# Peptides against a protein of PDB entry 2KNC: the designs that were tried, part 58

Target 1, 74 residues: chain A of PDB entry 2KNC
Amino acid sequence: KGPDILVVLLSVMGAILLIGLAALLIWKLLITIHDRKEFAKFEEERARAKWDTANNPLYKEATSTFTNITYRGT

## One batch from the design tools (peptide; made by RFdiffusion4, then SolubleMPNN)

Design b2_p23_2_s2 (from b2_p23_2, 20 letters changed)
Fold by OpenDDE base, seed 2:
Structure b2_p23_2_s2 (fold): chain B 74 residues (1-74), chain A 23 residues (1-23)
Amino acid sequence: as target 1 above (74 residues)
Amino acid sequence: LELIQQLILSALEAARRLLELLS
């Protein structure tokens, strides 16, 4: 017996929904992997920049300490 | 990931049931 027309229609509809769901899951997975890799690279570059700054002999700290000559320690 | 796996497994089970109805 050939499949009932209703069963065929429901199966096609179900297949379309499953393909759509699978596509969304794959897309989400790819984005998640991409974002994690990009974030890891960003943190690595940021870490390297800190190390390079520490070894730069021309590095001047943004914060300057000045001695207040007028401060008479009472 | 567990939620995604459960969703995939449920989808696969649904597909199998549909194939059984078509057979």
Scores: peptide ipSAE 0.054, ipTM 0.653, DockQ to the pose 0.064
Fold by OpenDDE base, seed 1:
Structure b2_p23_2_s2 (fold): chain B 74 residues (1-74), chain A 23 residues (1-23)
Amino acid sequence: as target 1 above (74 residues)
Amino acid sequence: LELIQQLILSALEAARRLLELLS
């Protein structure tokens, strides 16, 4: 008893769809892992940039305090 | 990951059923 040709065709189509879905899931997983690694690298580089700024002798604080000697407090 | 596992298990089950139909 050979299988019904319709059953074979539908099963092949189903297999292709399942393979396609599996490929999409693998692709999504790879992208997610890649993005997490890239984001981790970005955060590390940002942390280094903050550290480098703190230790840069050319860096001046944006805030300066000046004493106004002409203020009489009247 | 659970979805992937379910997909693989369903694919294996489908393949088994196909083999049973072809035999």
Scores: peptide ipSAE 0.058, ipTM 0.663, DockQ to the pose 0.087
Fold by OpenDDE base, seed 4:
Structure b2_p23_2_s2 (fold): chain B 74 residues (1-74), chain A 23 residues (1-23)
Amino acid sequence: as target 1 above (74 residues)
Amino acid sequence: LELIQQLILSALEAARRLLELLS
């Protein structure tokens, strides 16, 4: 017996919808993984830059803390 | 990831059922 044409049509429609949804989910997953990897790389580069700055003897901190011994706190 | 896996599994099952109907 040949397949019921209505069953075939509905199954094809369902398959197309499922494939489309799967493709969207895969796309979102790939973007999310990519963004997380890029962000992790960015944070690693920032961490390295901080360590390099800390070890650079030529680095002068922009902020100098001076204790004002004459400040009476009034 | 779990949703994708479930979707793939459901698609595979649907394809199997379709093949059974076509055979």
Scores: peptide ipSAE 0.065, ipTM 0.665, DockQ to the pose 0.073
Fold by OpenDDE base, seed 5:
Structure b2_p23_2_s2 (fold): chain B 74 residues (1-74), chain A 23 residues (1-23)
Amino acid sequence: as target 1 above (74 residues)
Amino acid sequence: LELIQQLILSALEAARRLLELLS
């Protein structure tokens, strides 16, 4: 009898929905991979900066430690 | 993510049923 027009319309709507959902999943996957690579790069740069600071003779620590001469250790 | 997977599976099943109606 051939497909009814309503069946055709519903099938097209379903196909569009599936394609849209698949596109969203692919997009999320790509973003997740991208973000992980960017974060890894950021952590590498941060680690490198820490090593450079440790070997830099011009680096002065922002934190100063003072001995409290009034502390009797009781 | 699991919800999205379930939605994909349900949509795939619906598409399969529609394909059976179109055939």
Scores: peptide ipSAE 0.058, ipTM 0.664, DockQ to the pose 0.067

Design b2_p23_2_s3 (from b2_p23_2, 20 letters changed)
Fold by OpenDDE base, seed 1:
Structure b2_p23_2_s3 (fold): chain B 74 residues (1-74), chain A 23 residues (1-23)
Amino acid sequence: as target 1 above (74 residues)
Amino acid sequence: LPLILQAILEALLALKELLEKLL
């Protein structure tokens, strides 16, 4: 009996579908790893931007200390 | 025939487990 042509066709179709699904999973995995690395970089840059704001000579602290020269503590 | 169907079933199960780990 030669290879059942229907079995060969169905096995090839099944293999193509499985390869396609595996490729989609690999693609999703690569994107997920990429996005996590990019997000980690973004959070690091955002953390640096907060520290750079503290060193900005135009940054005025929201807290102003007023010394009351007229306060004679009794 | 039965071996090919078994291999397809095992591959689908392995794919399902991989999908469950990736979700």
Scores: peptide ipSAE 0.046, ipTM 0.584, DockQ to the pose 0.032
Fold by OpenDDE base, seed 2:
Structure b2_p23_2_s3 (fold): chain B 74 residues (1-74), chain A 23 residues (1-23)
Amino acid sequence: as target 1 above (74 residues)
Amino acid sequence: LPLILQAILEALLALKELLEKLL
């Protein structure tokens, strides 16, 4: 009995869909690993930039605390 | 045929578990 042509066609269609899904999952995985590494690098660079700024003698703190002399604390 | 379908299913499940561990 030759292979049922319908069973062969459905099997090939199923295989193509599964290969396509596997390729999308691999692609998503590669992107997710890349993005996590890039984000970790970005947070490390931001941390370093903050330390370098703190050691700069020309750094003027953006936050000025002024004591409001007109504030009558109870 | 049934063994090939089973092997494909097992490969997809293993890939799903790997994705869940990495995500």
Scores: peptide ipSAE 0.042, ipTM 0.582, DockQ to the pose 0.027
Fold by OpenDDE base, seed 5:
Structure b2_p23_2_s3 (fold): chain B 74 residues (1-74), chain A 23 residues (1-23)
Amino acid sequence: as target 1 above (74 residues)
Amino acid sequence: LPLILQAILEALLALKELLEKLL
């Protein structure tokens, strides 16, 4: 009784599928690590831009505080 | 991840044993 050719074919197909799924998971993991490092840099640059804006003499606040002269805070 | 690597290794070993039985 030689090896069942169908068992060999199904095992090869199963191995290819498992290798393919593993490669996709490794790829997704690498991208996720890359994206988190890039996002961390973006948040650092955004934080720096906020600090630089606070000390920039050319920064005009978009929010104007109006003192309501009629507000008698009792 | 380690379980997937183990499953790949087991699948490759099983494939090797099947090829050795076919040849």
Scores: peptide ipSAE 0.064, ipTM 0.677, DockQ to the pose 0.099
Fold by OpenDDE base, seed 4:
Structure b2_p23_2_s3 (fold): chain B 74 residues (1-74), chain A 23 residues (1-23)
Amino acid sequence: as target 1 above (74 residues)
Amino acid sequence: LPLILQAILEALLALKELLEKLL
């Protein structure tokens, strides 16, 4: 009994679609992992820049809290 | 990228071998 030509054709079509879908899912997964790693590095660099700024004795805080000792709240 | 291309090639070869066994 020769192979059912219809079963063979449908199996090949299904396999091509599954391989294509799997390749797209793997590609999307790799991009998503790459993007998350890049974002994590960016947040680490921002955190480091904040620490470096906090340790820089030349950094003047933009916000100076002045206690006005003469402020009599009306 | 090269690993994905290799995996696609291996999957196509495995499909060919399966088809040759089925025919």
Scores: peptide ipSAE 0.061, ipTM 0.676, DockQ to the pose 0.064

Design b2_p23_2_s4 (from b2_p23_2, 16 letters changed)
Fold by OpenDDE base, seed 5:
Structure b2_p23_2_s4 (fold): chain B 74 residues (1-74), chain A 23 residues (1-23)
Amino acid sequence: as target 1 above (74 residues)
Amino acid sequence: LAALLALILSALAAAEELERLLS
């Protein structure tokens, strides 16, 4: 039984598609890891900037909680 | 893109050589 030429052609096409898909998945994974590291750094810098603002004696919190002195929680 | 095209062309050439060896 000679090799089925159609099976060989289909197997090669399948192998090319799998290699191409694997390369795209690796590329997407690398980008996603890079973007998550950059985003985590950005959120850390943003958190630090919020702490620096809280230590500024000119910064007044926009939300003032007034305790109602007449509210006796019965 | 050029690397992908080169990969596809090399795979096609390898397929043709495999077919020649298996025929």
Scores: peptide ipSAE 0.061, ipTM 0.688, DockQ to the pose 0.089
Fold by OpenDDE base, seed 4:
Structure b2_p23_2_s4 (fold): chain B 74 residues (1-74), chain A 23 residues (1-23)
Amino acid sequence: as target 1 above (74 residues)
Amino acid sequence: LAALLALILSALAAAEELERLLS
């Protein structure tokens, strides 16, 4: 009995849909993993930049401590 | 476009294998 043409057509359609869905899921998973790694790297670089800014001798803290020379603490 | 062509080719290969198993 030759292959049922309807079974072949339905199996091909099913295979295309499954492969397409699998490819989209793999692609989405790869992007999601990539984006999370890139975001983690960006937050690490931002943390380093904050620490480097704190060590930058050009960064004057907005708080100027004036030592009042006339303040004799009692 | 290349991904669509690869999908079509993989589906054709899967169809040929199914025809071989059902013959």
Scores: peptide ipSAE 0.066, ipTM 0.697, DockQ to the pose 0.170
Fold by OpenDDE base, seed 3:
Structure b2_p23_2_s4 (fold): chain B 74 residues (1-74), chain A 23 residues (1-23)
Amino acid sequence: as target 1 above (74 residues)
Amino acid sequence: LAALLALILSALAAAEELERLLS
């Protein structure tokens, strides 16, 4: 019996679909890993920026203490 | 997406060529 052309076709189509699905899964996995790493880095940088604001000697607090020179405590 | 479509199209073309050779 010659090769069942229909079986060959269906097998090749099935293989293409499986390769395509595998490629999509790999692609999605790579993106998901990349995005999670980038997001983790962003949150670390954001956390660091908060610490840098607290430790920045150039940062002036919004609250200024003024002594009222007119207040003579009688 | 374009690369995936290109892969599908190339694989379809290869399938058609295999059919032709088996035929």
Scores: peptide ipSAE 0.068, ipTM 0.689, DockQ to the pose 0.066
Fold by OpenDDE base, seed 2:
Structure b2_p23_2_s4 (fold): chain B 74 residues (1-74), chain A 23 residues (1-23)
Amino acid sequence: as target 1 above (74 residues)
Amino acid sequence: LAALLALILSALAAAEELERLLS
């Protein structure tokens, strides 16, 4: 019995769909890994910028914490 | 997009060759 033409056509169609789905999953995975790496760099740069601001001698904190030595916390 | 189209075209060409080998 020669190969069933219908089985061949369905197997080819199934293979194309699986390859297409695999390619989309790989593409999505690559983008997701890229975006996570970029986000991690952004958070590191933001943490550095906060540190640099704390070391800026021109930065005057808007909030001065005064320890009131006369406050007897009863 | 071009890579996806190339993959589809290569899959179609491989399918045609498979049909030729199975005929």
Scores: peptide ipSAE 0.061, ipTM 0.677, DockQ to the pose 0.075

Design b2_p23_4_s1 (from b2_p23_4, 18 letters changed)
Fold by OpenDDE base, seed 3:
Structure b2_p23_4_s1 (fold): chain B 74 residues (1-74), chain A 23 residues (1-23)
Amino acid sequence: as target 1 above (74 residues)
Amino acid sequence: ELLEALLEALLEVLQALLELLLS
């Protein structure tokens, strides 16, 4: 049996949409993986910088604790 | 260049699909 024209048209249209969607999903997936790797590297570098600062005997902590005079502890 | 390669690949897949459906 020859191809049904309607089936051919719908299948071609569906294929274009599915291929386009698949390409976009793959692209987004690759970017997401890349961004997560870069973020992990950034957090590792930040952690190393914090450790290097903590190990410096000349480092004076910039943060201080202040008491809230309005806190009643209830 | 990447966009052109992607378009060529898409056209190739569409051509293969048409050949399959019309055979």
Scores: peptide ipSAE 0.061, ipTM 0.680, DockQ to the pose 0.035
Fold by OpenDDE base, seed 5:
Structure b2_p23_4_s1 (fold): chain B 74 residues (1-74), chain A 23 residues (1-23)
Amino acid sequence: as target 1 above (74 residues)
Amino acid sequence: ELLEALLEALLEVLQALLELLLS
């Protein structure tokens, strides 16, 4: 029996749409998981760097605060 | 390379579907 041309066309169109949608969903899912893992790693490294600075007695802050004794304010 | 591999996989799936529907 010859295939129904309409069934073939609709099946192909439906398959393309479903595969395309699935690919986009998988892609977005992978990016979201990747970004969360990378961000978590970045925050951990940043937290560690802050702890290392706080515990290092040899660390000298580059920022110095000067009080202008001549400023009386208005 | 990833895009080419995805395109090739898509073509293989479509080809398999056509063979199934036309058989």
Scores: peptide ipSAE 0.062, ipTM 0.680, DockQ to the pose 0.032
Fold by OpenDDE base, seed 4:
Structure b2_p23_4_s1 (fold): chain B 74 residues (1-74), chain A 23 residues (1-23)
Amino acid sequence: as target 1 above (74 residues)
Amino acid sequence: ELLEALLEALLEVLQALLELLLS
């Protein structure tokens, strides 16, 4: 017995939809992974730059506390 | 080029499915 025409048509339609959906999901997944890796790299570089700046003496404010021993008060 | 390769792969899958169903 040959295949039912309806079964053939529905299977072809279903296959097209599933392949299309799979392709979109794979594409989105690849982009998401790529973007997350790039973002993680960006955040790491930003963190390094921030820490390097924090450790740079040029950006450290020197705070000194002085006690004026000659201040007798009024 | 990637789009063309994807379209060719899609056509191959569809052809294989048709051959399977019509066999």
Scores: peptide ipSAE 0.063, ipTM 0.682, DockQ to the pose 0.037
Fold by OpenDDE base, seed 2:
Structure b2_p23_4_s1 (fold): chain B 74 residues (1-74), chain A 23 residues (1-23)
Amino acid sequence: as target 1 above (74 residues)
Amino acid sequence: ELLEALLEALLEVLQALLELLLS
């Protein structure tokens, strides 16, 4: 017997929906993985840059600590 | 180009599905 036209139509519609959903999920997954890798690389580079700055003999820390000799905590 | 490749792949899958259902 030939296929039921309704079964064919519903199966095609279902397939399109599933494929579309799968494509969106794959797309989102790929972007997420890419962003995670890029972020990890960025954090590594940032950490390395901080180390390089700390080891620079010409680096003067922006923060200075001064002892107020006149301060008496009451 | 990626979108075109995706659309082509989608059409191929749909054609294969139609052939399966109409066989």
Scores: peptide ipSAE 0.062, ipTM 0.684, DockQ to the pose 0.034

Design b2_p23_4_s2 (from b2_p23_4, 14 letters changed)
Fold by OpenDDE base, seed 2:
Structure b2_p23_4_s2 (fold): chain B 74 residues (1-74), chain A 23 residues (1-23)
Amino acid sequence: as target 1 above (74 residues)
Amino acid sequence: AAAELLRRALEEVLEALARLLAE
């Protein structure tokens, strides 16, 4: 029973493809976990900055909502 | 843990290749 050289070559190619795919999935997973942690930290820091701003009695909101009384919603 | 899983997967692939070559 000589090894079918074609079967061996195809099996090696398949194994390399599976290893490559696994490496890409691990890499993507690590990046995704990193990005989620960084994003969560960023949102927490942003929330904290908003609280600190709200506690400053000298802070005047840059955005004012004006009700346009002349806007006829036609 | 991940390195050990990779090692085991590589060992299984090498064993599978060795079985195919031993037929």
Scores: peptide ipSAE 0.058, ipTM 0.649, DockQ to the pose 0.038
Fold by OpenDDE base, seed 1:
Structure b2_p23_4_s2 (fold): chain B 74 residues (1-74), chain A 23 residues (1-23)
Amino acid sequence: as target 1 above (74 residues)
Amino acid sequence: AAAELLRRALEEVLEALARLLAE
Protein backbone atom coordinates (compact mmCIF):
# COMPACT_ATOMS: atom_id res chain seq x y z
CA LYS B 1 0.00 0.00 0.00
CA GLY B 2 1.55 3.28 -1.09
CA PRO B 3 1.68 5.87 1.66
CA ASP B 4 -1.32 8.19 1.60
CA ILE B 5 0.33 11.49 0.70
CA LEU B 6 -2.51 13.33 2.47
CA VAL B 7 -1.88 11.42 5.73
CA VAL B 8 1.85 12.21 5.49
CA LEU B 9 1.21 15.92 4.82
CA LEU B 10 -1.34 16.18 7.66
CA SER B 11 1.05 14.38 10.06
CA VAL B 12 3.91 16.76 9.15
CA MET B 13 1.63 19.80 9.54
CA GLY B 14 0.38 18.47 12.89
CA ALA B 15 3.94 17.85 14.09
CA ILE B 16 5.05 21.39 13.10
CA LEU B 17 2.02 22.88 14.88
CA LEU B 18 2.68 20.82 18.04
CA ILE B 19 6.40 21.80 18.06
CA GLY B 20 5.44 25.46 17.52
CA LEU B 21 2.85 25.33 20.31
CA ALA B 22 5.32 23.60 22.67
CA ALA B 23 7.99 26.23 21.89
CA LEU B 24 5.50 29.05 22.61
CA LEU B 25 4.42 27.44 25.91
CA ILE B 26 8.07 26.97 26.98
CA TRP B 27 8.88 30.56 25.97
CA LYS B 28 5.89 31.93 27.92
CA LEU B 29 6.81 29.79 30.94
CA LEU B 30 10.44 31.00 30.89
CA ILE B 31 9.35 34.65 30.64
CA THR B 32 6.85 34.19 33.50
CA ILE B 33 9.52 32.59 35.73
CA HIS B 34 12.05 35.31 34.78
CA ASP B 35 9.57 38.13 35.52
CA ARG B 36 8.65 36.60 38.91
CA LYS B 37 12.35 36.33 39.87
CA GLU B 38 13.05 39.90 38.75
CA PHE B 39 10.00 41.19 40.64
CA ALA B 40 11.05 39.31 43.80
CA LYS B 41 14.55 40.85 43.50
CA PHE B 42 13.04 44.32 42.99
CA GLU B 43 10.82 43.97 46.10
CA GLU B 44 13.85 42.80 48.14
CA GLU B 45 15.94 45.79 46.94
CA ARG B 46 13.01 48.11 47.75
CA ALA B 47 12.72 46.61 51.26
CA ARG B 48 16.49 47.15 51.80
CA ALA B 49 16.28 50.74 50.52
CA LYS B 50 13.45 51.45 53.01
CA TRP B 51 15.53 49.94 55.83
CA ASP B 52 18.61 52.00 54.88
CA THR B 53 16.47 55.16 54.76
CA ALA B 54 15.04 54.42 58.22
CA ASN B 55 18.58 54.17 59.62
CA ASN B 56 19.70 57.43 57.99
CA PRO B 57 19.83 60.18 60.68
CA LEU B 58 18.98 62.73 57.94
CA TYR B 59 15.71 60.92 57.18
CA LYS B 60 12.63 62.81 58.29
CA GLU B 61 9.38 60.86 58.51
CA ALA B 62 7.01 61.72 55.68
CA THR B 63 4.04 61.31 58.01
CA SER B 64 3.25 64.05 60.51
CA THR B 65 0.67 63.57 63.24
CA PHE B 66 -1.34 66.64 64.19
CA THR B 67 -3.38 66.49 67.38
CA ASN B 68 -6.43 68.71 67.16
CA ILE B 69 -6.93 69.74 70.80
CA THR B 70 -10.13 71.63 69.88
CA TYR B 71 -11.90 68.48 68.66
CA ARG B 72 -14.45 67.46 71.26
CA GLY B 73 -15.87 64.24 69.98
CA THR B 74 -19.45 64.30 71.13
CA ALA A 1 18.13 20.13 28.19
CA ALA A 2 15.83 21.95 25.73
CA ALA A 3 18.03 20.99 22.75
CA GLU A 4 17.96 17.32 23.81
CA LEU A 5 14.15 17.39 24.20
CA LEU A 6 13.85 18.96 20.73
CA ARG A 7 16.21 16.30 19.32
CA ARG A 8 14.13 13.50 20.87
CA ALA A 9 10.87 15.03 19.61
CA LEU A 10 12.36 15.36 16.10
CA GLU A 11 13.58 11.74 16.20
CA GLU A 12 10.10 10.53 17.26
CA VAL A 13 8.51 12.49 14.38
CA LEU A 14 11.03 11.11 11.87
CA GLU A 15 10.44 7.55 13.15
CA ALA A 16 6.66 8.04 12.89
CA LEU A 17 7.09 9.31 9.30
CA ALA A 18 9.37 6.37 8.46
CA ARG A 19 6.69 3.95 9.79
CA LEU A 20 3.98 5.67 7.71
CA LEU A 21 6.23 5.50 4.61
CA ALA A 22 7.06 1.80 5.21
CA GLU A 23 3.38 0.73 5.16
Scores: peptide ipSAE 0.063, ipTM 0.663, DockQ to the pose 0.040
Fold by OpenDDE base, seed 5:
Structure b2_p23_4_s2 (fold): chain B 74 residues (1-74), chain A 23 residues (1-23)
Amino acid sequence: as target 1 above (74 residues)
Amino acid sequence: AAAELLRRALEEVLEALARLLAE
């Protein structure tokens, strides 16, 4: 009894889907590890920029304080 | 490690297909 051609086709399709899914999971994992390393560098650079600002006597905050005279705190 | 696991999984699939084709 020859193999059912439909069973062969479905098994090949299933194998391709499983391999494709595994490849996507590995790819996503690699990207996630890469992005976490870049984010860690970004946070380090931000922390350094804040430190440099604190030690620079010429630094003026660009933020202005607005006093809302109509604010009645509860 | 992941490449070897994928290779083994692929070999198991090919063996399963070969068994199915030999029936």
Scores: peptide ipSAE 0.058, ipTM 0.654, DockQ to the pose 0.040
Fold by OpenDDE base, seed 4:
Structure b2_p23_4_s2 (fold): chain B 74 residues (1-74), chain A 23 residues (1-23)
Amino acid sequence: as target 1 above (74 residues)
Amino acid sequence: AAAELLRRALEEVLEALARLLAE
């Protein structure tokens, strides 16, 4: 009744692979959740910045309208 | 919490190996 060394080695290898896979899945899940939260925060900050810009009387539009008085719309 | 769950899972694996070695 000796332990089957092959069964032990295969079980250890399988366990290590499963633990490694589980760790990678958890890691991927955590980064995906983090990235989604960060992206949502950045989009909210951009939305706020647009709102703040629209209400900021010091904001000057980068686009200047020049009236070309010489433009004859022919 | 996740570290403790991992510790418990590793302990269960080690106990399972110890059982296989004791057979």
Scores: peptide ipSAE 0.061, ipTM 0.658, DockQ to the pose 0.037

Design b2_p23_4_s3 (from b2_p23_4, 11 letters changed)
Fold by OpenDDE base, seed 2:
Structure b2_p23_4_s3 (fold): chain B 74 residues (1-74), chain A 23 residues (1-23)
Amino acid sequence: as target 1 above (74 residues)
Amino acid sequence: ALEALLAAALAEILAALAELLAK
């Protein structure tokens, strides 16, 4: 008895689905690793920019604190 | 959640293929 042609067809279909799903999982894994590296780089660049601003003796904070005299704190 | 569902679906497909090939 040769291999059941239905078993061969179903095994090939299953293999194609598995390859497709493995490719999607690998792709998602690569994206997740990429995004984490890009975010880490962004936070490093942001930390450097904050440090450079803090060490600039000409930096004047643009934020002014005003007291709202109409605010009754309960 | 989606990764767990995909992993479960993979495991079920592999199990079904293994059972089909073992017959």
Scores: peptide ipSAE 0.050, ipTM 0.630, DockQ to the pose 0.031
Fold by OpenDDE base, seed 1:
Structure b2_p23_4_s3 (fold): chain B 74 residues (1-74), chain A 23 residues (1-23)
Amino acid sequence: as target 1 above (74 residues)
Amino acid sequence: ALEALLAAALAEILAALAELLAK
């Protein structure tokens, strides 16, 4: 029995779809690993910047807390 | 999760086609 041409075409299409999906999954995995490594570096740099700010005698916080003495809470 | 389910479903379709080609 010669190969059913339709079955061969469908099997090739299915294989292409699987390869495409596998490539997308590998790509997503690589990005996810990269992003986690980059985020870890970002948090390290952020922690360092916070310590450097605390040691700078010229640093003035841009955020000031004002107590509203006129606020009577319900 | 959805991509894994789609991959599994497509793998089952390919397996069924391979079995059909082997007949």
Scores: peptide ipSAE 0.061, ipTM 0.660, DockQ to the pose 0.036
Fold by OpenDDE base, seed 3:
Structure b2_p23_4_s3 (fold): chain B 74 residues (1-74), chain A 23 residues (1-23)
Amino acid sequence: as target 1 above (74 residues)
Amino acid sequence: ALEALLAAALAEILAALAELLAK
């Protein structure tokens, strides 16, 4: 019964490692699905904010164009 | 639902180990 005890210990260790790996894969999958849904909502909100900016007559762009009179072009 | 599946998988592994120990 000596070799049988070693086989049992190795099988238990292997089972724990497989369960741990499966739990990590499920966890990663859930996070990845969650993050993709949040990113899709964020891109939709950015698209709406750009549209709302175009329709708001009180919006003033933060970007100003300055002409550099010393730029001689290349 | 997921906890029940994990509990079932653990029970199957423990049963397989018990069968291996009974030989």
Scores: peptide ipSAE 0.051, ipTM 0.648, DockQ to the pose 0.037
Fold by OpenDDE base, seed 4:
Structure b2_p23_4_s3 (fold): chain B 74 residues (1-74), chain A 23 residues (1-23)
Amino acid sequence: as target 1 above (74 residues)
Amino acid sequence: ALEALLAAALAEILAALAELLAK
């Protein structure tokens, strides 16, 4: 008994759908890995930029800590 | 969520086809 032509057609359609779903999952996985690597680079660049800016004598931090020389913490 | 439902439905269809091919 050869497989019914209908069973062959349905199996081919099912296989195409599975390949399509697998391709989408692989694509999503690749994007997710890419985005995590890009975010890690962005945080590294931000950390470097903060360090480089802290070494820039023209950088004025938005928060200035003034040491009040008259404040004796007693 | 929709992808998981589609994947489950496809898995059920494949299981039914495998059972039909085993007869």
Scores: peptide ipSAE 0.052, ipTM 0.638, DockQ to the pose 0.037

Design b2_p23_4_s4 (from b2_p23_4, 14 letters changed)
Fold by OpenDDE base, seed 3:
Structure b2_p23_4_s4 (fold): chain B 74 residues (1-74), chain A 23 residues (1-23)
Amino acid sequence: as target 1 above (74 residues)
Amino acid sequence: ADAALAALALREVLEALRELLER
């Protein structure tokens, strides 16, 4: 019984689609890991900048916090 | 982990292709 040419063609098409999907998943995973590392670095740099600002005698806070006396926090 | 899953999936596809060619 020779291989059914239709079964071979459908199996090759399925294999190509699965390889393409696997490559996209690997690519998305690499980007997600990269973005998480960059975000962690950004939060570390932001934390350092906050400490440096607190030690700078020339820094004046641009943001003032006001307590809303009408907010009951329910 | 993910590279091992991809290698297992590729192995299963190659085994399925072989089984289809040997029938």
Scores: peptide ipSAE 0.053, ipTM 0.630, DockQ to the pose 0.035
Fold by OpenDDE base, seed 4:
Structure b2_p23_4_s4 (fold): chain B 74 residues (1-74), chain A 23 residues (1-23)
Amino acid sequence: as target 1 above (74 residues)
Amino acid sequence: ADAALAALALREVLEALRELLER
């Protein structure tokens, strides 16, 4: 039976679409894993910075709490 | 590693296309 040209064309189109979809899914998965690792690293660095701040006796809080002794909350 | 997997997947697709052409 000669190759059904329609079956060949549809199979090639289907294969290209499946490969393209698989490539997009892999790409999205890689980005999502990368972003999660980067976010985890950022939160770890932020946790370390808080720990280092707590152990640094030279750290001055940027927020100075001024007790306004004249604040009469009415 | 990923390029080798992509090459294998492309080979499998080409083999499946050959099997469809040989029927």
Scores: peptide ipSAE 0.056, ipTM 0.638, DockQ to the pose 0.036
Fold by OpenDDE base, seed 5:
Structure b2_p23_4_s4 (fold): chain B 74 residues (1-74), chain A 23 residues (1-23)
Amino acid sequence: as target 1 above (74 residues)
Amino acid sequence: ADAALAALALREVLEALRELLER
């Protein structure tokens, strides 16, 4: 009895789906590792910018504190 | 972990395909 053509077709489709899923998982892993390295660099640059600000006596905080006189904190 | 599971599943499918072609 030759191989059931339907079983061969379904097994090939299953193999393609598993290869596709494996490729997506590898791709997601590579992106996640890349993004973590980029985020770590961003946090290092942000920490450096804060340090440089603390050492510059000419730095004026651009943050204006608006005191809402009408805010009664419940 | 997930890539290793996918590689094991691919191996199992390739073995099943070989068994189907050898029958």
Scores: peptide ipSAE 0.056, ipTM 0.639, DockQ to the pose 0.039
Fold by OpenDDE base, seed 2:
Formats: structure tokens, C-alpha cells, sequence
Structure b2_p23_4_s4 (fold): chain B 74 residues (1-74), chain A 23 residues (1-23)
């Protein structure tokens, strides 16, 4: 039975679509892994910056917690 | 890892095309 030219054409089209979809999934996966690594690095650098500011005796916390002694919690 | 997955997917596509051409 010679391959039905229609079946061959549809199979090649299906294969191209699957390869295209696989390439898009790989691309998205690479970007997602890159973004996760960059985000982890950013959170580590931000954590390090908090430790460095805590060691600076000139750093006045912008958040002064005033104990409002006049706040009678009703 | 990703290159191995792509190679497996390509192999499955080539095997499916071969099976379709051998029928």
C-alpha cells in the first residue's frame, strides 16, 4: 500500500506543529528557570542589604514605633 | 536535561513518521 499522500502530508503538518509547540515549551521553561534564578539572587542581595544597613550605626530606622501611651484600647 | 527531552520528543516523532511510512 503506497503511503496515502494525504496521510503523509497531515503527519508532516502534525510533526511540525508538535516540534513548534515543543520549542515554545522549552523556550518558556528556560525563561522560567532564568527568572527563578534571578529572583532568588535578588532576594539574597536584598537580604544582604538588610544585614549591611543593620551594621551601619548611622542608619535610623525610618519606622519609629512611637508607643502612644495615650492610646487607651477601648 | 532539556536537550535530552527534546531529543526524546524528536525520536518519538521520527518513529511515528517511520511507522506511518512503513504502513
Amino acid sequence: as target 1 above (74 residues)
Amino acid sequence: ADAALAALALREVLEALRELLER
Scores: peptide ipSAE 0.054, ipTM 0.630, DockQ to the pose 0.035

